# Designs tried in a protein design run: peptides against a protein of PDB entry 1EMU. Part 23

Target 1, 132 residues: chain A of PDB entry 1EMU
Amino acid sequence: PPYLKWAESLHSLLDDQDGISLFRTFLKQEGCADLLDFWFACTGFRKLEPCDSNEEKRLKLARAIYRKYILDNNGIVSRQTKPATKSFIKGCIMKQLIDPAMFDQAQTEIQATMEENTYPSFLKSDIYLEYT

## One batch from the design tools (peptide; made by RFdiffusion4, then SolubleMPNN)

Design b1_p12_4_s2 (from b1_p12_4, 5 letters changed)
Fold by OpenDDE base, seed 4:
Structure b1_p12_4_s2 (fold): chain B 132 residues (1-132), chain A 12 residues (1-12)
Amino acid sequence: as target 1 above (132 residues)
Amino acid sequence: SSIEEEILNSLL
């Protein structure tokens, strides 16, 4: 069953809508749902191929992601990303250099945070265990 | 994905 795959890797969990739903619920209870939301925001953003028609939209999205997750010093994402990473993103925003991969390092760092902390905790949670 | 779109749309 899928829930067994979820325990094998975070990737498997994030590829399953039910897994995502349960994991997000868990993260909300832990006050760190922004980790997952940011992760998906980065993935979604990277999928937006640059073109003349979506340039403004991509810039707006990049700014929004930056302001919501990176610039917010009280946010879990900001606390779990390196200063150099945040500075790089800021630079991209200021220079309007909106490469699809501009959030990759931040996403990697947040993914590592989930791998090391929230994902293992989720697998020990009542939410997951009761589902199994 | 739908989740990605939902999150991105929530930012706009």
Scores: peptide ipSAE 0.711, ipTM 0.958, DockQ to the pose 0.837
Fold by OpenDDE base, seed 2:
Structure b1_p12_4_s2 (fold): chain B 132 residues (1-132), chain A 12 residues (1-12)
Amino acid sequence: as target 1 above (132 residues)
Amino acid sequence: SSIEEEILNSLL
């Protein structure tokens, strides 16, 4: 069953709508849903190929991601990303150099945080265990 | 994905 695949890898969990729903619920209870939301924001942003028609929209999105997750010093995403990574993103925003991959390093760092902490905790949670 | 779009749209 799918729930067994979720225990094999975070990737399998995030490829399943039911898995995402349960995991997000768990993260909200732990006060760290922003980790997952940021991860998906980065993935979605990277898929937006630059063109004349979406340049302004991409800039607005990049700024929004930056302001919500990176600039907030009290936020969990900010606390779990390295200063150099945050500085790089800030630089991209200030220079308006909006490469599709500009959030890749930050996404990697947040993914590592989930892999090492919240994902294992989820597999031990009542939410997951009651589902199985 | 639908989740990605939902998250991005929530930022606008």
Scores: peptide ipSAE 0.712, ipTM 0.959, DockQ to the pose 0.841
Fold by OpenDDE base, seed 5:
Structure b1_p12_4_s2 (fold): chain B 132 residues (1-132), chain A 12 residues (1-12)
Amino acid sequence: as target 1 above (132 residues)
Amino acid sequence: SSIEEEILNSLL
């Protein structure tokens, strides 16, 4: 069943709608749902290829992601991203150089945080175990 | 994906 694949890799978990739902519920209880939301925001943002018609939208989205997750020093995403990574993102925003990959390093760092902390905890959680 | 779009739209 799919839940067994979820235990094999975080990637498998995040490719499954049910897995995402359960994991997000768990993260919310732990006060760190922003990790997952940011991860998906980065993925979605990267898929928006630059063109004349969506440049304004992409800039607005980039600013929103930055303000919500990176700029907030008390936020879990900000705490789990390196200063150099945050500075790079800030630079992109200030210069209005909005490359599709501008959040890639931050996403990688947040993914590592999930891999090392919340994902293993999820697999030990009542939410996951009761589902199995 | 649907989740990605939902999250992005929630930011605007």
Scores: peptide ipSAE 0.710, ipTM 0.959, DockQ to the pose 0.836
Fold by OpenDDE base, seed 3:
Structure b1_p12_4_s2 (fold): chain B 132 residues (1-132), chain A 12 residues (1-12)
Amino acid sequence: as target 1 above (132 residues)
Amino acid sequence: SSIEEEILNSLL
């Protein structure tokens, strides 16, 4: 069953809608749902191909992601991303240079945080174990 | 994906 694949890799978990739902519920209870939300925001943002018709939307989204997750020093995403990474993103926002990949490094760092901490904890959680 | 769209839409 799919839940066995979830235990094999975080990637497998994040490719499964049921897995995502359970994992997000777990993260919310742990007060760190922003890690997953940011990860998906980055993925969604990268999928938006730049063109004349969506330039304003992409800029607004980039600013929103920046303000919610990067600029907030009290946020878990901000605390789990490197200063140089945050500085780069800030630079992109200030210069309005909105490349689809501008959040890639931050996403990588947050993914590593999940891999090392919250994902293993999830596999030991009552939420996951009761599902199995 | 649905989750990506939901999250992005919630930011605007």
Scores: peptide ipSAE 0.706, ipTM 0.958, DockQ to the pose 0.889

Design b1_p12_4_s3 (from b1_p12_4 with P2S D5Q)
Fold by OpenDDE base, seed 4:
Structure b1_p12_4_s3 (fold): chain B 132 residues (1-132), chain A 12 residues (1-12)
Amino acid sequence: as target 1 above (132 residues)
Amino acid sequence: SSYEQEVLESLL
């Protein structure tokens, strides 16, 4: 069953809509759902290849991601990303240099946070165990 | 991902 795959890797969990739903529910209870949302925002943003027709949209989206997750000093994403990473993102926003990969390092750091902390905790949670 | 799209749309 899919829930066994979820325990094998975070990737498997995030590739499953049911897995995402349960994991997000867990994260919300822990006050860190933004980790997951940011991760998906980064993935989605990277998939938007730059072109003349979507330049404005990409800029707006990048600004939104920055303002919601990076600029918020009280946010879990901000606390779990390195200062140099956040400074780089800020620089991209200020210079309006919106490369598809501009959030890659931040996403990597947030993924590491999930791998090391929230993902293992989820697998030990009542939410996951009761589902199995 | 369906949820991926949902997150992006929520930001705009």
Scores: peptide ipSAE 0.792, ipTM 0.971, DockQ to the pose 0.926
Fold by OpenDDE base, seed 5:
Structure b1_p12_4_s3 (fold): chain B 132 residues (1-132), chain A 12 residues (1-12)
Amino acid sequence: as target 1 above (132 residues)
Amino acid sequence: SSYEQEVLESLL
């Protein structure tokens, strides 16, 4: 069953809508759902290939992601990303150089945070264990 | 994914 695959890798968990739902519920209880939301925002943003027709949308999205997750010093995403990474993103926003990969390093750092902390905890949680 | 799009839409 899918829940067994979820225990094998975070990637498997995030590739399953039911897995995402359960994991997010757990993260909300831990006060860190933004980790997951940011991760998906980065993935979705990267898929938007730049062109004349979507440039304004991409800039708007990039600004939104930056302000919601990176600029918020009280946010968990900001706390779990390196200063140099945040500075790079800020630079991209200010210069309006919106490369599809501009959030890649931040996403990597947040993924590592989940891998090392929240994902293992999820697998030990009542939410996951009761589902199995 | 569905959730991926949901997150992006919530930002706009």
Scores: peptide ipSAE 0.791, ipTM 0.971, DockQ to the pose 0.930
Fold by OpenDDE base, seed 2:
Structure b1_p12_4_s3 (fold): chain B 132 residues (1-132), chain A 12 residues (1-12)
Amino acid sequence: as target 1 above (132 residues)
Amino acid sequence: SSYEQEVLESLL
């Protein structure tokens, strides 16, 4: 069953709508749902192919991701990303250099945070265990 | 991912 695959890899969990729902519920209780939302925002942003028709949309979206997750010094994403990573993103926004990969390093750091802490904790949580 | 799209839409 899918829930067994969720325990084998974070990727399997994040590739399943039910898995995402349960994991997010757990993260909300832990006050760190932004980790998951930011991860998906980065993935979605990277998939947007740059072109004349979506340039303004991509810039707006990049700014929104930056302001919501990176600029907020009290936020969990900001606390779990390196200063150099945040500075790079700020630079991209200020210079309007909006490369699809501009959030890759930040996403990697947030993924590592989930792998090391919240994902293992989720697998031990009542939310997951009661589902199984 | 459907949730991926939901997150992006919530930012705009």
Scores: peptide ipSAE 0.792, ipTM 0.971, DockQ to the pose 0.879
Fold by OpenDDE base, seed 3:
Structure b1_p12_4_s3 (fold): chain B 132 residues (1-132), chain A 12 residues (1-12)
Amino acid sequence: as target 1 above (132 residues)
Amino acid sequence: SSYEQEVLESLL
């Protein structure tokens, strides 16, 4: 069953809509759902290839991601990303250099945070265990 | 994924 694959890798969990739902519920209880939302925001953003038809949308999204997750110094994403990473993103926003990969380093750092803490905790949680 | 799109749309 899928829940066994979820325990094998974070990637497997995030590739499953049911897995995402349960994991997010857990993260909300832990006060860190923004980790997951940011991760998916980065993935989705990267998939938007620059072109005339989506340039405005991409800029708007980049600014929104920055303001919600990076600029908020009290946010979990901000606390779990390196200052240099946040500074780079800020620079991209200020210069309006919106490369599809501009959030890659931040996403990597947040993924590491999940891998090392929240994901293992999820697998030991009542939410996951009751689902099995 | 569907959730991926949901997150992005919520930001707009």
Scores: peptide ipSAE 0.789, ipTM 0.970, DockQ to the pose 0.926

Design b1_p12_4_s4 (from b1_p12_4, 4 letters changed)
Fold by OpenDDE base, seed 3:
Structure b1_p12_4_s4 (fold): chain B 132 residues (1-132), chain A 12 residues (1-12)
Amino acid sequence: as target 1 above (132 residues)
Amino acid sequence: SSIEQEILESLL
């Protein structure tokens, strides 16, 4: 069953809607749902192809992601991203140079945080174990 | 994906 694949890799978990739902519920209880939300925001943002018609929307989204997750020093995403990474993103926002890949490094760092901490904890959680 | 779009839309 799919839940066995979820235990094999974080990638498998994040490719499954049911897995995502359970994992997000777990993260909310742990006060760190922003890790997953930011990860998906980055993926979604990268998928938006730059063009004249969506330039303003992409800028607004980039600013929103920056303000919610990067600029907030009290947020878990901000605490789990490196200063140089946050500085780079800030630079992109200030210069209005909005490349689809501008959040890639931050996403990588947050993914590593999940891989090393929250994902293993999820597999030991009552939420996951009761599902199995 | 659906969740990606939902998250992005919630930011605007």
Scores: peptide ipSAE 0.711, ipTM 0.961, DockQ to the pose 0.837
Fold by OpenDDE base, seed 4:
Structure b1_p12_4_s4 (fold): chain B 132 residues (1-132), chain A 12 residues (1-12)
Amino acid sequence: as target 1 above (132 residues)
Amino acid sequence: SSIEQEILESLL
């Protein structure tokens, strides 16, 4: 069953709608759902190919991601990203240089946080174990 | 994906 694959890799968990739902519920209870939301925001943002028709939208999205997750010093994403990474993102926003990959390093760091902490904890959680 | 679009749309 799919839940066994979830225990094999975080990637398998995040490729499954039910897995995402359960994991997000767990993260919300832990007060760190923003880790997952940011991760998906980064992936979605990177998929937006720059063109004349979406330039303004991409800028607005980049600013929104920055303001919600990076600029918020009290947020879990901000606390789990390195200062140099956050400074780079800030620079992109200020210069309005909105490359599709501008959040890649931050996403990598947040993914590492999930891999090292919340993902293993999820696999030991009542939410996951009761589902199995 | 659907979840990605939902997250992005929620930011606007």
Scores: peptide ipSAE 0.717, ipTM 0.962, DockQ to the pose 0.831
Fold by OpenDDE base, seed 1:
Structure b1_p12_4_s4 (fold): chain B 132 residues (1-132), chain A 12 residues (1-12)
Amino acid sequence: as target 1 above (132 residues)
Amino acid sequence: SSIEQEILESLL
């Protein structure tokens, strides 16, 4: 069943709508839903190919992601990303050089955080175990 | 995906 695949990899969990729903609920209870939201924001942002018609929208989105997750020093995403990574993103925003991959390193670091902490905890949680 | 777009739209 799908829930067994979720325990095999974080990737399998994040590819399943039911898995995402349960995991996000768990993260909200732990006060760290921003980790997952940021991860999906990065994926969604990367899928937006630069073109003349979406340039302004992409810039607005990049700024919004930066302000909500990176700039907030008290936020969990900011605390779990390296200074050099945050500095690079800031540089992109300031220079208005909005490459689709500009959040890739940050996403990688947040994914590692989930892999090491919240994902294993989820598999031990009442939410997951009651689902099984 | 729908969740990706939902999150992005919530930022605007």
Scores: peptide ipSAE 0.719, ipTM 0.963, DockQ to the pose 0.831
Fold by OpenDDE base, seed 5:
Structure b1_p12_4_s4 (fold): chain B 132 residues (1-132), chain A 12 residues (1-12)
Amino acid sequence: as target 1 above (132 residues)
Amino acid sequence: SSIEQEILESLL
Protein backbone atom coordinates (compact mmCIF):
# COMPACT_ATOMS: atom_id res chain seq x y z
CA PRO B 1 0.00 0.00 0.00
CA PRO B 2 1.05 3.60 -0.55
CA TYR B 3 1.69 4.26 3.13
CA LEU B 4 4.59 1.85 3.01
CA LYS B 5 6.15 3.88 0.25
CA TRP B 6 5.78 6.97 2.40
CA ALA B 7 8.05 5.40 4.95
CA GLU B 8 10.69 4.72 2.33
CA SER B 9 11.23 8.33 1.33
CA LEU B 10 9.93 11.82 1.84
CA HIS B 11 9.73 12.09 -1.92
CA SER B 12 7.21 9.26 -2.03
CA LEU B 13 5.18 10.90 0.69
CA LEU B 14 5.06 14.22 -1.10
CA ASP B 15 3.99 12.59 -4.35
CA ASP B 16 0.82 11.24 -2.76
CA GLN B 17 -2.20 13.39 -2.04
CA ASP B 18 -3.17 11.36 1.00
CA GLY B 19 0.38 11.40 2.22
CA ILE B 20 0.60 15.15 1.86
CA SER B 21 -2.67 15.60 3.70
CA LEU B 22 -1.62 13.50 6.65
CA PHE B 23 1.85 14.97 6.80
CA ARG B 24 0.52 18.50 6.66
CA THR B 25 -1.92 17.72 9.45
CA PHE B 26 0.95 16.43 11.52
CA LEU B 27 3.07 19.47 10.76
CA LYS B 28 0.24 21.79 11.72
CA GLN B 29 -0.05 20.24 15.15
CA GLU B 30 3.70 20.64 15.52
CA GLY B 31 3.59 24.24 14.38
CA CYS B 32 5.72 23.44 11.37
CA ALA B 33 3.27 23.50 8.48
CA ASP B 34 5.13 26.41 6.92
CA LEU B 35 7.97 24.08 6.04
CA LEU B 36 5.79 22.10 3.70
CA ASP B 37 3.90 25.08 2.38
CA PHE B 38 7.13 26.85 1.56
CA TRP B 39 8.48 23.77 -0.13
CA PHE B 40 5.46 23.55 -2.40
CA ALA B 41 5.49 27.27 -3.00
CA CYS B 42 9.06 27.03 -4.22
CA THR B 43 8.23 24.16 -6.52
CA GLY B 44 5.25 25.95 -7.93
CA PHE B 45 7.17 29.14 -8.39
CA ARG B 46 9.99 27.44 -10.23
CA LYS B 47 7.50 26.01 -12.70
CA LEU B 48 6.44 29.49 -13.74
CA GLU B 49 8.68 30.21 -16.68
CA PRO B 50 9.52 33.87 -17.19
CA CYS B 51 7.71 35.68 -19.97
CA ASP B 52 6.42 39.15 -20.64
CA SER B 53 2.89 38.23 -19.66
CA ASN B 54 3.68 36.82 -16.22
CA GLU B 55 6.55 39.03 -15.11
CA GLU B 56 4.43 41.08 -12.76
CA LYS B 57 2.77 38.02 -11.29
CA ARG B 58 6.08 36.29 -10.74
CA LEU B 59 7.49 39.33 -8.99
CA LYS B 60 4.46 39.55 -6.75
CA LEU B 61 4.69 35.88 -5.91
CA ALA B 62 8.38 36.09 -5.18
CA ARG B 63 7.81 39.03 -2.89
CA ALA B 64 5.00 37.21 -1.14
CA ILE B 65 7.08 34.11 -0.58
CA TYR B 66 9.96 36.22 0.66
CA ARG B 67 7.86 38.28 3.03
CA LYS B 68 5.90 35.39 4.47
CA TYR B 69 8.63 32.83 4.95
CA ILE B 70 12.06 34.43 4.65
CA LEU B 71 11.69 37.90 6.11
CA ASP B 72 9.81 36.69 9.19
CA ASN B 73 12.62 36.06 11.64
CA ASN B 74 10.24 34.33 14.00
CA GLY B 75 9.13 31.87 11.35
CA ILE B 76 10.37 28.33 11.18
CA VAL B 77 11.42 28.67 7.55
CA SER B 78 13.55 31.66 8.35
CA ARG B 79 15.12 29.86 11.29
CA GLN B 80 15.92 26.84 9.15
CA THR B 81 17.49 28.69 6.25
CA LYS B 82 21.03 29.98 6.19
CA PRO B 83 21.72 33.69 6.37
CA ALA B 84 23.52 33.65 3.04
CA THR B 85 20.53 31.99 1.42
CA LYS B 86 18.15 34.54 2.81
CA SER B 87 20.43 37.36 1.76
CA PHE B 88 20.57 36.04 -1.76
CA ILE B 89 16.79 35.92 -1.98
CA LYS B 90 16.53 39.41 -0.57
CA GLY B 91 18.98 40.59 -3.19
CA CYS B 92 16.92 39.07 -5.97
CA ILE B 93 13.81 40.78 -4.68
CA MET B 94 15.47 44.15 -4.29
CA LYS B 95 17.06 43.98 -7.71
CA GLN B 96 13.89 42.55 -9.24
CA LEU B 97 15.92 39.74 -10.72
CA ILE B 98 13.37 37.00 -10.43
CA ASP B 99 14.97 33.83 -11.68
CA PRO B 100 12.85 30.66 -11.51
CA ALA B 101 15.57 29.05 -9.42
CA MET B 102 15.93 31.87 -6.90
CA PHE B 103 14.39 29.79 -4.09
CA ASP B 104 16.15 26.54 -4.93
CA GLN B 105 18.76 26.71 -2.20
CA ALA B 106 16.20 27.67 0.41
CA GLN B 107 13.96 24.84 -0.70
CA THR B 108 16.85 22.43 -0.42
CA GLU B 109 17.60 23.58 3.10
CA ILE B 110 13.98 23.28 4.16
CA GLN B 111 13.74 19.86 2.59
CA ALA B 112 16.77 18.80 4.60
CA THR B 113 15.10 20.09 7.73
CA MET B 114 12.04 17.99 7.02
CA GLU B 115 14.13 14.95 6.18
CA GLU B 116 16.08 15.17 9.41
CA ASN B 117 13.37 16.21 11.82
CA THR B 118 9.69 16.35 10.97
CA TYR B 119 9.54 13.50 8.48
CA PRO B 120 11.00 10.92 10.87
CA SER B 121 8.74 12.20 13.61
CA PHE B 122 5.75 11.88 11.33
CA LEU B 123 6.48 8.22 10.77
CA LYS B 124 6.30 7.73 14.54
CA SER B 125 3.18 9.83 14.95
CA ASP B 126 -0.26 8.63 15.87
CA ILE B 127 -1.55 10.14 12.66
CA TYR B 128 0.61 7.94 10.50
CA LEU B 129 0.46 4.83 12.65
CA GLU B 130 -3.30 4.92 12.93
CA TYR B 131 -3.53 5.24 9.17
CA THR B 132 -1.52 2.09 8.68
CA SER A 1 0.18 20.49 -9.14
CA SER A 2 -3.07 21.46 -7.51
CA ILE A 3 -1.44 21.87 -4.13
CA GLU A 4 1.29 24.07 -5.51
CA GLN A 5 -1.16 26.31 -7.28
CA GLU A 6 -3.39 26.51 -4.26
CA ILE A 7 -0.54 27.60 -2.06
CA LEU A 8 0.71 30.14 -4.56
CA GLU A 9 -2.73 31.59 -5.07
CA SER A 10 -3.16 31.90 -1.33
CA LEU A 11 -0.14 34.17 -1.24
CA LEU A 12 -1.64 36.72 -3.61
Scores: peptide ipSAE 0.716, ipTM 0.963, DockQ to the pose 0.833

Design b1_p12_5_s1 (from b1_p12_5 with E1D A10E)
Fold by OpenDDE base, seed 4:
Structure b1_p12_5_s1 (fold): chain B 132 residues (1-132), chain A 12 residues (1-12)
Amino acid sequence: as target 1 above (132 residues)
Amino acid sequence: DELLQEAIEEGK
């Protein structure tokens, strides 16, 4: 069953809508749902290929991601991203140089945080264990 | 933020 695959890799968990739902519920209870939301936001942003018709949209989205997750020093995403990474993102925003890959390093760092902390904890959680 | 929510959904 799918829930067994979820325990094999975070990738498998995040490729499953039910898995995502359960994991996000767990993260919300832990006060760190922003980790997952940011991760998906970065993926969604990267999917927007630059063109004349979506330039403004991409800029607005980049700013929204930056303001909510990177600029907020009280947020878990900000605390789990390296200063150099945040500085790079800020630079992109200030210069309005919005490359599809501008959040890649931050996404990688947040993914590592989930891999090392919240994902293992999820697999030990009542939410996951009761689902099995 | 609707724009942000749309991006999250597209990321799934």
Scores: peptide ipSAE 0.800, ipTM 0.968, DockQ to the pose 0.930
Fold by OpenDDE base, seed 1:
Structure b1_p12_5_s1 (fold): chain B 132 residues (1-132), chain A 12 residues (1-12)
Amino acid sequence: as target 1 above (132 residues)
Amino acid sequence: DELLQEAIEEGK
């Protein structure tokens, strides 16, 4: 069953809508749903290829991601991303150089945080175990 | 934020 695949890799969990829902519920209870939201926001942003018709939208979205997750020093995403990574993102925003890959390093660092902490905890949680 | 919400959904 799918829930067994979720225990084999974070990738399997995040590739399943039911898995995402349960994992996000768990993260919300732990006060760290922003980790997952940021991860998906980065993926959504990267899917928006630069063109004349979406330039303004891409800039606005990049700014929104930056302000909510990177600029907030009290936020879990900010605490779990390296200073150099945050500085690079800030630079992109300031220069208005909005490359589709500008959040890739931050997404990687947040993914590592989930892999090492919240994902293992989820597999031991009542939410997951009751689902099995 | 509607724009963020759209991006999150598109990321799934």
Scores: peptide ipSAE 0.801, ipTM 0.969, DockQ to the pose 0.943
Fold by OpenDDE base, seed 3:
Structure b1_p12_5_s1 (fold): chain B 132 residues (1-132), chain A 12 residues (1-12)
Amino acid sequence: as target 1 above (132 residues)
Amino acid sequence: DELLQEAIEEGK
């Protein structure tokens, strides 16, 4: 069953809509849902290839991601990303140089946080174990 | 935030 694959890798969990939903519910209970939302937001942002039709949308989205997750010093995403990474993102926003990969490093760091902390905890959680 | 939600859904 799919839930066994979820325990094999975070990748398998995040490739499954039911797994995502269950994991997000767990993260929300832990006050860490922003980690997953940010991760997916970065992926969604990267999928928007630069072109005339989406240039303004991409800029607005980059600013929104920055303001919600990076600029908020009290947020979990901000606390789990390195200062140099946050500074780079700030620079991109200020210069309006919105490369599709501008959040890649931050996404990697947040993924590592999930891999090392919240994902293992999820597999030991009541919500996951009761699902199995 | 609507824009963020769209991006999150697109990321899935």
Scores: peptide ipSAE 0.801, ipTM 0.968, DockQ to the pose 0.951
Fold by OpenDDE base, seed 2:
Structure b1_p12_5_s1 (fold): chain B 132 residues (1-132), chain A 12 residues (1-12)
Amino acid sequence: as target 1 above (132 residues)
Amino acid sequence: DELLQEAIEEGK
């Protein structure tokens, strides 16, 4: 069943709508749902191909991601991203250089945080175990 | 934020 695949790979968990729902519920209880939301936001942003028709939208979205997750020094995403990574993103925003890959490094760092901490904890949680 | 929420959903 799918829940067994979730235990084998974070990728498998994040590729399943039921898995995402349960994992996010767990993260909310831990006060760190922003990790997952940021990860998905980065993916959604990267899917927007640069063109004249969506340039303004892409800039606004990049700014929204930056303000919500990177600029907030008290936020878990900010605490789990390296200063150089945050500085790079800030630079892109200030210069209005909005490359589809501008959040890739931050997304990688947040993914590593989930892999090392919240994902293993989820697999030990009552939410996951009761689902199985 | 509606724009941010849209991006999250598109990321899934």
Scores: peptide ipSAE 0.800, ipTM 0.968, DockQ to the pose 0.947

Design b1_p12_5_s2 (from b1_p12_5, 5 letters changed)
Fold by OpenDDE base, seed 1:
Structure b1_p12_5_s2 (fold): chain B 132 residues (1-132), chain A 12 residues (1-12)
Amino acid sequence: as target 1 above (132 residues)
Amino acid sequence: DELLEEAIKLGE
């Protein structure tokens, strides 16, 4: 069943709508839902290929991601991303060079945080265990 | 933020 695959990899969990829902509920209880929201925001952003019609929208979205998750020094995403990574993103925003891959390193670092902490905790949580 | 919500949903 799908819930057993969720325990095999974070990738399997994040590819399943039911898995995402349960994991988000768990993260909200832990006060760290921003980790997952940021991860999906980065994926959504990368899906928007640069073109004349979406240039302004992509810039606005990049700025929104930056302001909510990177610039907030008290936020969990900011605390779990490296200074050089945040500096690079800031540079892209300031230069208005909005490459689809500009958040890739930050997404990787947040994914590692989830892999090492919240994902294992989720598999031990009442939310997951009661679902099984 | 509507843009963020849209991006998150697009990523899922």
Scores: peptide ipSAE 0.808, ipTM 0.969, DockQ to the pose 0.942
Fold by OpenDDE base, seed 3:
Structure b1_p12_5_s2 (fold): chain B 132 residues (1-132), chain A 12 residues (1-12)
Amino acid sequence: as target 1 above (132 residues)
Amino acid sequence: DELLEEAIKLGE
């Protein structure tokens, strides 16, 4: 069943809508749902290919991601991303140079945080174990 | 934000 694949890799968990739902519920209880939301926001942002019709939307979205997750020094995403990474993102926003890959490094760092901490904890959680 | 919610859903 799919839940066994979720235990094999974070990638398998994040590729499954049911897995995402359970993982998000767990993260909310742990006060760190922003890690997952940021990760998916970055993926969604990258899917928006630059063109004349969506340029303004992409800029607004980049600003929203920046303000919500990067600029907030008290946020878990900000605390789990490196200063140089946050500085680079800030630079892109200030210069209005909105490359689809501008959040890639931050997404990688947050993914590593999930891999090392919240994902293993999820697999030991009542939410996951009761589902199995 | 609605824009963020849309992006998150698009990423999933």
Scores: peptide ipSAE 0.805, ipTM 0.969, DockQ to the pose 0.959
Fold by OpenDDE base, seed 2:
Structure b1_p12_5_s2 (fold): chain B 132 residues (1-132), chain A 12 residues (1-12)
Amino acid sequence: as target 1 above (132 residues)
Amino acid sequence: DELLEEAIKLGE
């Protein structure tokens, strides 16, 4: 069953809508839901191919991601991303150089945080265990 | 933020 695959890899969990729902519920209880939302926001952003028709939208989205997750010094995403990574993103925003890959390093760092902490904890949680 | 919500859903 799918829930067994979720225990084998974070990737399997995040590829399943039911898995995402349960994991998000768990993260909200832990005050860490922004980790997952940021991860998906980065993926969504990267899917937007640069073109004349979406240039302004992409810039606005990049700014929104930056303001909510990177600029907030008290936020879990900001605390779990390296200063150099945050500085690079700030630079892209200031220069209006909005490459589809501009959040890749930050996404990688947040993914590592989930792999090391919240994902293992989720597999030990009542939410997951009661689902199985 | 509606724009962020759209991006999150697009990522999922």
Scores: peptide ipSAE 0.806, ipTM 0.969, DockQ to the pose 0.945
Fold by OpenDDE base, seed 4:
Structure b1_p12_5_s2 (fold): chain B 132 residues (1-132), chain A 12 residues (1-12)
Amino acid sequence: as target 1 above (132 residues)
Amino acid sequence: DELLEEAIKLGE
């Protein structure tokens, strides 16, 4: 069953709508749902292929991601991303150089945070164990 | 933020 695959890799968990739902519920209880939302926001952003028709939309979205997750020093995403990574993103925003990959390093760092902390905790949680 | 919510959904 899918829930067994969830225990084998975070990737499998994030590829499953039921898995995402349960994991998000867990993260909300832990006060760190922003980790997951940021991760998916980065993926969604990267899916937007640059073109003349979506330039404004992409810039606006990049700024929204930056303001909510990177600029907020009190946020968990900001605390779990390296200063150099945040500086790079800020530079992209300021220069309006909105490459689809501009959040890749930040996404990688947040993914590592989940892999090492919240994901293992989720597998030990009542939410996951009761689902099995 | 509607745009942000849309992006999250697109990523899922």
Scores: peptide ipSAE 0.806, ipTM 0.969, DockQ to the pose 0.966

